# Peptides against a protein of PDB entry 1EMU: the designs that were tried, part 10

Target 1, 132 residues: chain A of PDB entry 1EMU
Amino acid sequence: PPYLKWAESLHSLLDDQDGISLFRTFLKQEGCADLLDFWFACTGFRKLEPCDSNEEKRLKLARAIYRKYILDNNGIVSRQTKPATKSFIKGCIMKQLIDPAMFDQAQTEIQATMEENTYPSFLKSDIYLEYT

## One batch from the design tools (peptide; aimed at target 1 D37 G44 K68)

Design b2_p13_2_s3 (made by RFdiffusion4, then SolubleMPNN; from b2_p13_2 with Y3I V7I E9N)
Fold by OpenDDE base, seed 5:
Structure b2_p13_2_s3 (fold): chain B 132 residues (1-132), chain A 13 residues (1-13)
Amino acid sequence: as target 1 above (132 residues)
Amino acid sequence: SSIEEEILNELLS
């Protein structure tokens, strides 16, 4: 069943709607749902290919991601991303150089955080175990 | 994905 695959790979968990739902619920209880939300925000942002019709939308979205997750020094995403990574993103925002991959490094760092901490904890959680 | 769209929409709201 899918829940067994979730235990084998975070990727498998994040590719499953039920898995995402349970994991997000767990993260909310842990006060770190922003990790997952940011991860998906980055994924969604990267999918938006630059063109004349979506330039303003992409800029607005990039700014929103930056302000919500990166600029907030007290936020978990900000705390779990490297200063150089955050500075790079800030630079992109300030220069309005909005490359689809501008959040890739930050996403990688947040993914690593989940892999090392929240994902293993989720697999030991009542939420996951009771689901199985 | 559904959650992806939800998150993006919230960010743009």
Scores: peptide ipSAE 0.749, ipTM 0.963, DockQ to the pose 0.838
OpenDDE base, seeds 1, 2, 3, 4: peptide ipSAE 0.748, 0.745, 0.744, 0.748; ipTM 0.963, 0.962, 0.962, 0.963

Design b2_p13_2_s4 (made by RFdiffusion4, then SolubleMPNN; from b2_p13_2 with S2A Y3I V7I)
Fold by OpenDDE base, seed 1:
Structure b2_p13_2_s4 (fold): chain B 132 residues (1-132), chain A 13 residues (1-13)
Amino acid sequence: as target 1 above (132 residues)
Amino acid sequence: SAIEEEILEELLS
């Protein structure tokens, strides 16, 4: 069953809508849902290929991601990303150089945080175990 | 994905 695959890798969990739903519920209870939300925001942002018609949209989205997750010093995403990574993102925003990959390093760092902490905890949680 | 679209929409709202 799918829930067994979720325990094999975070990738399997994040590729499954039911898995995402349960994991996000768990993260909300732990006060760290922003980790997953940021991860998906980065994925969605990268999928937006730059062109004349979506330039304003991409800039707006990049600014929103920056303001919500990076600029907030009290946020879990900000706490779990390296200063150099955040500085690079800030630079891109200030210079309005919005490359599709500008959040890749931050996404990698947040993914590592989930792999190390919240994902293993989820597999031990009542939410996951009761689902199985 | 559905969750991805939801998150992006919220960010752009």
Scores: peptide ipSAE 0.762, ipTM 0.967, DockQ to the pose 0.929
OpenDDE base, seeds 2, 3, 4, 5: peptide ipSAE 0.762, 0.758, 0.761, 0.761; ipTM 0.967, 0.967, 0.967, 0.967

Design b2_p13_3 (made by RFdiffusion4)
Pose (drawn by RFdiffusion4):
Structure b2_p13_3 (pose): chain A 132 residues (1-132), chain P 13 residues (1-13)
Amino acid sequence: as target 1 above (132 residues)
Amino acid sequence: PDAYTQEVLDSLL
């Protein structure tokens, strides 16, 4: 059963659309869906190839992710990401040197944040328990 | 997951 696999690893949960939908509903109710949206945004950004034809799209996307999740140090993703990590990201944006992996460290820190609090809480939530 | 990733990316652009 897919719902049982979700309890075995966060990667299993996020590899199933039903799991993602349920988990995002939980996060939305807890006021922190940005954690998941950012995690997927980093993955989406990284899979874009660094060729000339994608250069403009990638710069706009890197800026968008930076502006929404990294810029103001008050949003949940910004609050859960390290200062040096955000400093590096800002540098990449300003220098316009955006490697596909530039958000990797921040993604890892957000991933650990979900594994440490919201993911376990989700597995013990009414939403999950009802679904199962 | 891919569709959700695209939805997230599109929402940022």

Design b2_p13_3_s1 (made by RFdiffusion4, then SolubleMPNN; from b2_p13_3, 8 letters changed)
Fold by OpenDDE base, seed 2:
Structure b2_p13_3_s1 (fold): chain B 132 residues (1-132), chain A 13 residues (1-13)
Amino acid sequence: as target 1 above (132 residues)
Amino acid sequence: MEEYIKEIMESLL
């Protein structure tokens, strides 16, 4: 069953709608759902192919991601990303240099945080165990 | 994954 694959890799968990739902519920209880939301925001942003028709949308989205997750010093995403990474993103926003890969380093750092902490904890949680 | 990506992105705009 899918829940067994969820225990094999974080990627398998995030490819499954039920897995995402359960994991996010767990993260909300832990006060760190922003880790997952930011990860998905970065993925979605990178998938947007730059073109004339979506230039303004991409800039708006990049600014929104920056303001919500990076600029908030009290947020878990900000706490789990390195100062140099946050500074780079700020620079991209200020210069309006909106490369599809501009959040890649931050996403990598947040993914590592999930892999090392919240994902293992989820597999030991009542939410996951009751589902199995 | 795609459905959740869409949800998150729309919530930001």
Scores: peptide ipSAE 0.685, ipTM 0.961, DockQ to the pose 0.939
OpenDDE base, seeds 1, 3, 4, 5: peptide ipSAE 0.683, 0.677, 0.680, 0.680; ipTM 0.961, 0.960, 0.960, 0.960

Design b2_p13_3_s2 (made by RFdiffusion4, then SolubleMPNN; from b2_p13_3, 6 letters changed)
Fold by OpenDDE base, seed 1:
Structure b2_p13_3_s2 (fold): chain B 132 residues (1-132), chain A 13 residues (1-13)
Amino acid sequence: as target 1 above (132 residues)
Amino acid sequence: MESFIQEVLESLL
């Protein structure tokens, strides 16, 4: 069943809508749902290929991601990303150089945080175990 | 995944 695949890899968990829902519920209890939301925001942003018709939208979205997750110094995403990574993102925003990959390093760092901490904890949580 | 991506992006705009 799918829940067994979730225990095999974070990737499998994040590819499953039910898995995402349960994991996010767990993260909310831990006060760190922003980790997952940011990860998905980055994925979604990267999928938006730059063109003349979506330039304004992409800039707006990039700014929104930056303001919500990176600029907030007390936020968990900010705390779990490197200063150089955050500085790079800030630079992109200020210069309006909005490359599809501008959040890639931050996403990688947040993914590592989940892999090392919240994902293993989720597999031991009542939420996951009761589902199985 | 795709549905959740859309949900997150919509919440930002």
Scores: peptide ipSAE 0.671, ipTM 0.955, DockQ to the pose 0.943
OpenDDE base, seeds 2, 3, 4, 5: peptide ipSAE 0.667, 0.662, 0.665, 0.664; ipTM 0.955, 0.954, 0.955, 0.955

Design b2_p13_3_s3 (made by RFdiffusion4, then SolubleMPNN; from b2_p13_3, 6 letters changed)
Fold by OpenDDE base, seed 5:
Structure b2_p13_3_s3 (fold): chain B 132 residues (1-132), chain A 13 residues (1-13)
Amino acid sequence: as target 1 above (132 residues)
Amino acid sequence: MEKYIEEVLNSLL
């Protein structure tokens, strides 16, 4: 069953709509749902191919991601990303150099945070165990 | 995954 695959890898969990729902519920209770939302925002952003027709949209989206998750010094995403990573993103925004990969390093760092902390905790949570 | 991506991105715009 899918819930067994969720325990094998974080990506298996994040590829399953039911898994996402349960994991996000858990993260919200822990006050760190922004980790997951940021991760998905980065994934979605990277999938948007640069072209003349979506340049403005991509810039607006990049700014929104930056303002919501990176610029907020009190946010969990900001606290779990390295200063150099945040500085790089800021530079991209200021220079309007909006490469699809501009959030990759930040996403990697947030993924590592989930892999090392919240994901293992989720697998031990009542939410997950009662589902199984 | 795709459904949730859309949900997150739409919430940002």
Scores: peptide ipSAE 0.752, ipTM 0.967, DockQ to the pose 0.943
OpenDDE base, seeds 1, 2, 3, 4: peptide ipSAE 0.751, 0.749, 0.748, 0.747; ipTM 0.967, 0.967, 0.967, 0.966

Design b2_p13_3_s4 (made by RFdiffusion4, then SolubleMPNN; from b2_p13_3, 7 letters changed)
Fold by OpenDDE base, seed 1:
Structure b2_p13_3_s4 (fold): chain B 132 residues (1-132), chain A 13 residues (1-13)
Amino acid sequence: as target 1 above (132 residues)
Amino acid sequence: MEEFIEEVLNSLL
């Protein structure tokens, strides 16, 4: 069953809508749902191919991601990303140089945070165990 | 995954 695959890798968990739902519920209880939301925001942003027709939309979205997750120094995402990474993103926003990969390093760092802490904890949680 | 991506992005705009 899918829930067994979720325990094999974070990737398998994040590929499953039910898995995402349960994991996000767990993260909300831990006060760190922003980790997952940011991860998906980065993925979604990267999928948006730059072109003349969506330039304004991409800039707006990039700014929104920046303001919500990076600029907030007290936020969980900001606390789990390196200063140089955040500075790079800020630079992109200020210069309006919005490359699809501009959040890649931040996403990698947040993914590592989940892999090392929240994902293992989720697999030991009542939420996951009761589902199995 | 795709559904959740859209949900997150829409919440930001």
Scores: peptide ipSAE 0.696, ipTM 0.960, DockQ to the pose 0.942
OpenDDE base, seeds 2, 3, 4, 5: peptide ipSAE 0.694, 0.692, 0.688, 0.695; ipTM 0.960, 0.959, 0.959, 0.960

Design b2_p13_4 (made by RFdiffusion4)
Pose (drawn by RFdiffusion4):
Structure b2_p13_4 (pose): chain A 132 residues (1-132), chain P 13 residues (1-13)
Amino acid sequence: as target 1 above (132 residues)
Amino acid sequence: DEELINEAIERGK
């Protein structure tokens, strides 16, 4: 059963669209869906190849992720990401040196944040328990 | 910006 696999690892949960939808509904109700959206945005950004034809799209995307999740140090993703990590990201944006992996460290920190609080809470939530 | 992030989210999924 897919719902049982979701309890075994966050990666199993995020590899199933039903799992993602349920988990995001839970996060939305807890006021922190940005954690998951950012996690997927980093993955999406990284898979874009660093070729000339993608350069403009990549720069706009890197800026968009930075502006929404990294810029103001008040949003949940910004609050859950380290200062040095955000500093590096800002440097990449300003220098326009955007490696595909530039958000990796921030993604890891957000991933740990979900594994540490919201993911366990989701597995004990009414939404999950009802679904199962 | 939101459209670009949405596209990145969908690709990331």

Design b2_p13_4_s1 (made by RFdiffusion4, then SolubleMPNN; from b2_p13_4 with E2D N6Q R11L)
Fold by OpenDDE base, seed 5:
Structure b2_p13_4_s1 (fold): chain B 132 residues (1-132), chain A 13 residues (1-13)
Amino acid sequence: as target 1 above (132 residues)
Amino acid sequence: DDELIQEAIELGK
């Protein structure tokens, strides 16, 4: 069953809608749902290929992600991303150079945070264990 | 804008 695959790979967990739902519920209880939200937001952003019709929207979205997760020094995403990564993103925003990959490094760092901390904890959680 | 972010999240899933 899928829940067994979730225990083998975070990627498998995040590729499953049920897995995502349960994991987010767990993260919410831990006060760190922003990690997952940011991760998915980055993926969604990257899927938006630049074109004349969506440049303004992409810029607005990039700014929104930046302000919500990167600029907020009290936020968990900000705390779990490296200063150089945050500075790079800021630079992109300031220069209005909105490359689809501008959040890739930040996403990678947040993914590592989840891999090292919240994902293992999730597999030990009542939410996951009761689902199995 | 939280709405834009939410849209991106859904697109990312």
Scores: peptide ipSAE 0.831, ipTM 0.973, DockQ to the pose 0.965
OpenDDE base, seeds 1, 2, 3, 4: peptide ipSAE 0.831, 0.830, 0.829, 0.831; ipTM 0.973, 0.973, 0.973, 0.973

Design b2_p13_4_s2 (made by RFdiffusion4, then SolubleMPNN; from b2_p13_4, 5 letters changed)
Fold by OpenDDE base, seed 1:
Structure b2_p13_4_s2 (fold): chain B 132 residues (1-132), chain A 13 residues (1-13)
Amino acid sequence: as target 1 above (132 residues)
Amino acid sequence: DDELIEEAIKLGE
C-alpha cells in the first residue's frame, strides 16, 4: 500500500496527495508547516517558465515567497536556510533577475531539514500510525 | 501575496 512507500522515502510521501495531506496536518501540529509549503511553492515557481507574458507575475510571486519565508527572521524557513542562500535570493529580488532556479538551493536546504527531522518524526506520529 | 503563494503551492503539488 502507498503508506508503506511513504516510509521508504520522503519523495514517495510528497508524490502522494494523501501523503501530503497527512504530512501537512502533522507539520501544522508541530508548528512547522511552512517547511512543506515553501518546498511546494519553490516547485511551483520553478514550473513557471519565464516569458514576456508572465514576467510580472513571476516577479510578484518571487517577492512574495521571499517576504513570507526568507525575510522573516523568526520563521522556520529562514532559520533553516543558510545566510549565503538567503543573500543570493535577496540579490535576485533586488536586481529583478528572476531565474526559475533561484530558490533551488533554499529548497534543497529545507528538504534536508525535513529529511533529518520532521519526516522521521512523522513516521513515528499518531497521525501516520493510525492511518496504517 | 498569500494568494499567489497558494497558487504556487498547488502548482507544485
Scores: peptide ipSAE 0.829, ipTM 0.973, DockQ to the pose 0.967
OpenDDE base, seeds 2, 3, 4, 5: peptide ipSAE 0.828, 0.828, 0.828, 0.829; ipTM 0.973, 0.973, 0.973, 0.973

Design b2_p13_4_s3 (made by RFdiffusion4, then SolubleMPNN; from b2_p13_4, 5 letters changed)
Fold by OpenDDE base, seed 5:
Structure b2_p13_4_s3 (fold): chain B 132 residues (1-132), chain A 13 residues (1-13)
Amino acid sequence: as target 1 above (132 residues)
Amino acid sequence: DDELIAEAIKLGE
């Protein structure tokens, strides 16, 4: 069953709508839901290939992600991303150079945070265990 | 801003 695959890898969990739902619920309880939201926001952003028709939207979205998650010094995403990574993103925003991959390093760092902390805890949580 | 982010999250999922 899918829930067994969730225990094998974070990617399998994040590739399953039921898994995402349960993990999100868990993260909300832990006050860490922004980690998952940011991760998916980065994925969604990357899917938007640059073109004349969506350039303004992509810029606005990049700014929004930056302001909400990167610039917020009190936020968990900001705390779990490296200064150099945040500076790079800031540079992209300031220069309006909005490459689809501009959040990739930040996404990787947040993924590592989840892998090391919240994901293992989720697998030990009542939410997951009751589902199994 | 939150609406744009929400849309991006949905696209990512």
Scores: peptide ipSAE 0.834, ipTM 0.974, DockQ to the pose 0.966
OpenDDE base, seeds 1, 2, 3, 4: peptide ipSAE 0.833, 0.833, 0.831, 0.834; ipTM 0.974, 0.974, 0.974, 0.974

Design b2_p13_5 (made by RFdiffusion4)
Pose (drawn by RFdiffusion4):
Structure b2_p13_5 (pose): chain A 132 residues (1-132), chain P 13 residues (1-13)
Amino acid sequence: as target 1 above (132 residues)
Amino acid sequence: EELLEENIEEAKS
């Protein structure tokens, strides 16, 4: 059963659209869906190839992720990402040197944040328990 | 904003 696999690893949960939908509903109710949206945004950004044809799209996307999740140090993703990590990201944006992996460290920190609090809480939540 | 949302939806799939 897919719902049982979700309890075995966060990666199993995020590899199933039903799992993602349920988990995001839980996060939305807890006021922190940005954690998951950012996690997927980093993955989406990284899979874009660094060729000339994608250069403009990638710069705009890197800026968008930075502006929404990294810029103001008050949003949940910004609060859960380290200062040096955000500093590096800002540098990449300003220099326009955006490697596909530039958000990897921030993604890892956000992933650990979900594994540490919201993911376990989700597995004990009414939403999950009802679904199962 | 639209580009970011499209990127998120593609990543999910």

Design b2_p13_5_s1 (made by RFdiffusion4, then SolubleMPNN; from b2_p13_5, 4 letters changed)
Fold by OpenDDE base, seed 5:
Structure b2_p13_5_s1 (fold): chain B 132 residues (1-132), chain A 13 residues (1-13)
Amino acid sequence: as target 1 above (132 residues)
Amino acid sequence: DELLEELIEEAIK
């Protein structure tokens, strides 16, 4: 069953809508749902193909991601990303160089945070265990 | 943020 695959890899969990729902519920209870939301925001942003017609929209989205998750020094995403990574993103925003991959390093760091902390805790949680 | 919500929903599929 899918819940067994969820325990094998974080990607298996994040590729399953039921898994995402349960994991996000768990993260909300832990006060760290922003980790998952940021991860998906980065994925969604990378999927947007840059073109002349969506340049303004992509810039607005990049700024929104930056303001919501990177600029807030008290936010969990900001605390779990390296200063050099945040500086790079800030530079992209300031220079208006909005590459689809501009959040990749930050996404990698947040993914590592989840894999090392919240993901293992989720697998030990009542939410997951009651589902199994 | 409405823009971010739409972006996340698209990523989740």
Scores: peptide ipSAE 0.574, ipTM 0.938, DockQ to the pose 0.923
OpenDDE base, seeds 1, 2, 3, 4: peptide ipSAE 0.503, 0.563, 0.557, 0.218; ipTM 0.926, 0.936, 0.935, 0.826

Design b2_p13_5_s2 (made by RFdiffusion4, then SolubleMPNN; from b2_p13_5, 4 letters changed)
Fold by OpenDDE base, seed 2:
Structure b2_p13_5_s2 (fold): chain B 132 residues (1-132), chain A 13 residues (1-13)
Amino acid sequence: as target 1 above (132 residues)
Amino acid sequence: DELLEELIEEAIA
């Protein structure tokens, strides 16, 4: 069953809508749902191919991601990303150099945080165990 | 943020 695949890799969990739903519920209870939301925001942003018609939209999205997750020093994403990574993103925003990959390093760091902490905890949680 | 919500939903789908 799918729930067994979720225990094999975070990728399997994040590739399943039921898995995502349960994991997000768990993260909300832990006060760190922003980790997952940021991860998907980065994925969605990278999928947007730059073109003349979406340049303004992409800039607005990049700014929104930056303001919500990176600029907030009290946020879990900000606390789990390196200063150099946050500085790079700020630079991209200030210079309006909005490359699809501009959040890749931050996404990698947040993914590592989930892999090392929240994902293992989820597999031990009542939410996951009761689902099995 | 509505823009971010749409972006996230599209990424999940």
Scores: peptide ipSAE 0.613, ipTM 0.942, DockQ to the pose 0.943
OpenDDE base, seeds 1, 3, 4, 5: peptide ipSAE 0.610, 0.607, 0.598, 0.611; ipTM 0.941, 0.941, 0.940, 0.942

Design b2_p13_5_s3 (made by RFdiffusion4, then SolubleMPNN; from b2_p13_5, 5 letters changed)
Fold by OpenDDE base, seed 5:
Structure b2_p13_5_s3 (fold): chain B 132 residues (1-132), chain A 13 residues (1-13)
Amino acid sequence: as target 1 above (132 residues)
Amino acid sequence: DKLLEELIEEAIK
């Protein structure tokens, strides 16, 4: 069953809508749902093919991601990303160089945070265990 | 943020 695959890898969990729902519920209870939301925001942003017609929209989205998750020094995403990574993103925003991959390093760091902390805790949580 | 919400929803599929 899918819940067994969830325990094998974080990606298996994040590729399953039921898994995402349960994991996000758990993260909300832990006060760290922003980790998952940021991860998906980065994924969604990378999927947007840059073109002349969506340049303004992509810039607005990049700024929104930056303001919501990176700029807030008290936010969990900001606390779990390296200063050099945040500086790079800020530079991209300031220079208006909005590459689809501009959040990749930050996404990697947040993914590592989840894999090292919240993901293992989720697998030991009542939410997951009751589902199994 | 509506823009971010739509972006996340698209990523989740």
Scores: peptide ipSAE 0.595, ipTM 0.943, DockQ to the pose 0.924
OpenDDE base, seeds 1, 2, 3, 4: peptide ipSAE 0.562, 0.592, 0.586, 0.252; ipTM 0.938, 0.943, 0.941, 0.845

Design b2_p13_6 (made by RFdiffusion4)
Pose (drawn by RFdiffusion4):
Structure b2_p13_6 (pose): chain A 132 residues (1-132), chain P 13 residues (1-13)
Amino acid sequence: as target 1 above (132 residues)
Amino acid sequence: SYEDEVLEDLLAE
């Protein structure tokens, strides 16, 4: 059963659209869906190849992710990401040197944040328990 | 995909 696999690893949960939908609903109700949206945004950004034809799109996307999740140090993703990590990201944006992996460290920190609090809470939540 | 939808939403902002 897919719902049982989700309890075995966060990666199993995020590899199933039903799991992602349920988990995001939980996060939305807890006021922190940005954690998941950012996690997927980093993955989406990284898969874009660094070729000339993608240069403009990638710069706009890197800026968008930075503006929404990294810029104001008050949003949940910004609060859960380290200062040096955000400093590096800001540098990449300003220098326009955006490597595909530039958000990797921030993604790892956000991933650990979900594994540490919201993911376990989700597995004990009414939403999950009802679904199962 | 969900990744694409998230990217499209970010670029539409």

Design b2_p13_6_s1 (made by RFdiffusion4, then SolubleMPNN; from b2_p13_6, 4 letters changed)
Fold by OpenDDE base, seed 2:
Structure b2_p13_6_s1 (fold): chain B 132 residues (1-132), chain A 13 residues (1-13)
Amino acid sequence: as target 1 above (132 residues)
Amino acid sequence: SIEDEILEKLLSE
């Protein structure tokens, strides 16, 4: 069953709508749902290829991601990203150099946080175990 | 998708 694949890799969990739903519920209870939301925001942002028709949208979205997750010093994403990474993103925003890959390093760091902490904890959670 | 939902929420804030 799919839930066994979820235990094999975080990637398998994040490729399954049911898996995402359960994992997000768990993260919300732990007060760190922003980790997953930021991860998906980065993925979605990277998929938006620069063109004349979406330039304003991409800039607005980049600013929104920055303000919500990076600038908020009390947020879990900000606490789990390195100062140099946050400074780089700030620089991109200030210079209006909005490369599709500008959040890649931050996404990598947040993914590592999930891999090492929240994902293993999820597999031991009542939410996951009751589902199995 | 959850991805699209998250992006739309960000743009609406």
Scores: peptide ipSAE 0.754, ipTM 0.964, DockQ to the pose 0.787
OpenDDE base, seeds 1, 3, 4, 5: peptide ipSAE 0.752, 0.752, 0.753, 0.753; ipTM 0.964, 0.964, 0.965, 0.965

Design b2_p13_6_s2 (made by RFdiffusion4, then SolubleMPNN; from b2_p13_6 with Y2I V6I D9K)
Fold by OpenDDE base, seed 4:
Structure b2_p13_6_s2 (fold): chain B 132 residues (1-132), chain A 13 residues (1-13)
Amino acid sequence: as target 1 above (132 residues)
Amino acid sequence: SIEDEILEKLLAE
């Protein structure tokens, strides 16, 4: 069953709608759902092909991601990203240089946080174990 | 998709 694959890799968990739902619920209980939301935001942002017609929209979205997750010093995403990474993102926003990959390093760092902490905890959680 | 929902939510805030 899919839940067994979820225990084998975070990738498998994040490819499954039910897995994502349970994991997000767990993260919300832990006060860190922003980790997952940011991760998906970065993925979605990177998929947006830059062109003249969507430049303003992409800038707006980049600003929104930055303000919500990076600039918020009380947020878990901000606490789990390196200062140099956050500084780079800030620079991109200030210079309006909105490369599709501008959040890649931050996403990598947040993914590592999930891999090392929240994902293993999820697999030991009541919500996951009761689902199995 | 979940990522689309998240992006739309961000833009709506």
Scores: peptide ipSAE 0.753, ipTM 0.964, DockQ to the pose 0.842
OpenDDE base, seeds 1, 2, 3, 5: peptide ipSAE 0.752, 0.753, 0.751, 0.752; ipTM 0.964, 0.965, 0.964, 0.965

Design b2_p13_6_s3 (made by RFdiffusion4, then SolubleMPNN; from b2_p13_6, 5 letters changed)
Fold by OpenDDE base, seed 2:
Structure b2_p13_6_s3 (fold): chain B 132 residues (1-132), chain A 13 residues (1-13)
Amino acid sequence: as target 1 above (132 residues)
Amino acid sequence: SIEEEILEKLLSE
């Protein structure tokens, strides 16, 4: 069944709608749903191919991601990203240099946080175990 | 998709 694949890799969990739903519920209870939301925001942002018609939208979106997750020093994403990574993103925003990959390093760091902490905890949670 | 939903929420804030 799919839930067994979720235990094999975080990728398998995040590639399943039911898995995402359960994992997000767990993260929300732990006060760290922003980790997953930021991860998906980065993926979605990277998929937006730069063109004349979406330049303003991409800039607005980059600013929104920055303000919500990076600038907030009290947020879990900010606490789990390195200062150099955050300063790089700030620089991109200030210079209006909005490369599709500008959040890649931050996404990698947040993914590592999930792999090392929240993902293993999820597999031991009542939410996951009751589903199995 | 969840990606689209998250991006739309960000743009609406």
Scores: peptide ipSAE 0.753, ipTM 0.964, DockQ to the pose 0.800
OpenDDE base, seeds 1, 3, 4, 5: peptide ipSAE 0.753, 0.750, 0.752, 0.752; ipTM 0.964, 0.964, 0.964, 0.964

Design b2_p13_6_s4 (made by RFdiffusion4, then SolubleMPNN; from b2_p13_6, 4 letters changed)
Fold by OpenDDE base, seed 4:
Structure b2_p13_6_s4 (fold): chain B 132 residues (1-132), chain A 13 residues (1-13)
Amino acid sequence: as target 1 above (132 residues)
Amino acid sequence: SIEDEILEELLSE
């Protein structure tokens, strides 16, 4: 069953809508749902092809991601990303250089945080265990 | 999808 695959890799969990739903519920209870939301925001942002017609939309989205997750010093995403990474993102925003890959390093760092902490905790949680 | 929902929320802020 899918829930067994979820325990084998974070990738399998994030490829399953039911898995994502349970994991997100767990993260909300832990006060760290922003980790997952940011991860998906980065993925969605990267998928947007840069073109003249998308320029304003992409800039708006990049700014929103930056303001919500990076600029918020009290946020878990900000606390789990390195200063150099956040500085780079800030630079991109200020210069309006909105490359599709501008959040890649931050996403990698947040993914590592989930892999090392919240994902293992989820697999030991009552939410996951009761689902199985 | 969750991804679309998150993007829409960000763009609506």
Scores: peptide ipSAE 0.770, ipTM 0.964, DockQ to the pose 0.811
OpenDDE base, seeds 1, 2, 3, 5: peptide ipSAE 0.769, 0.768, 0.762, 0.767; ipTM 0.964, 0.964, 0.963, 0.964

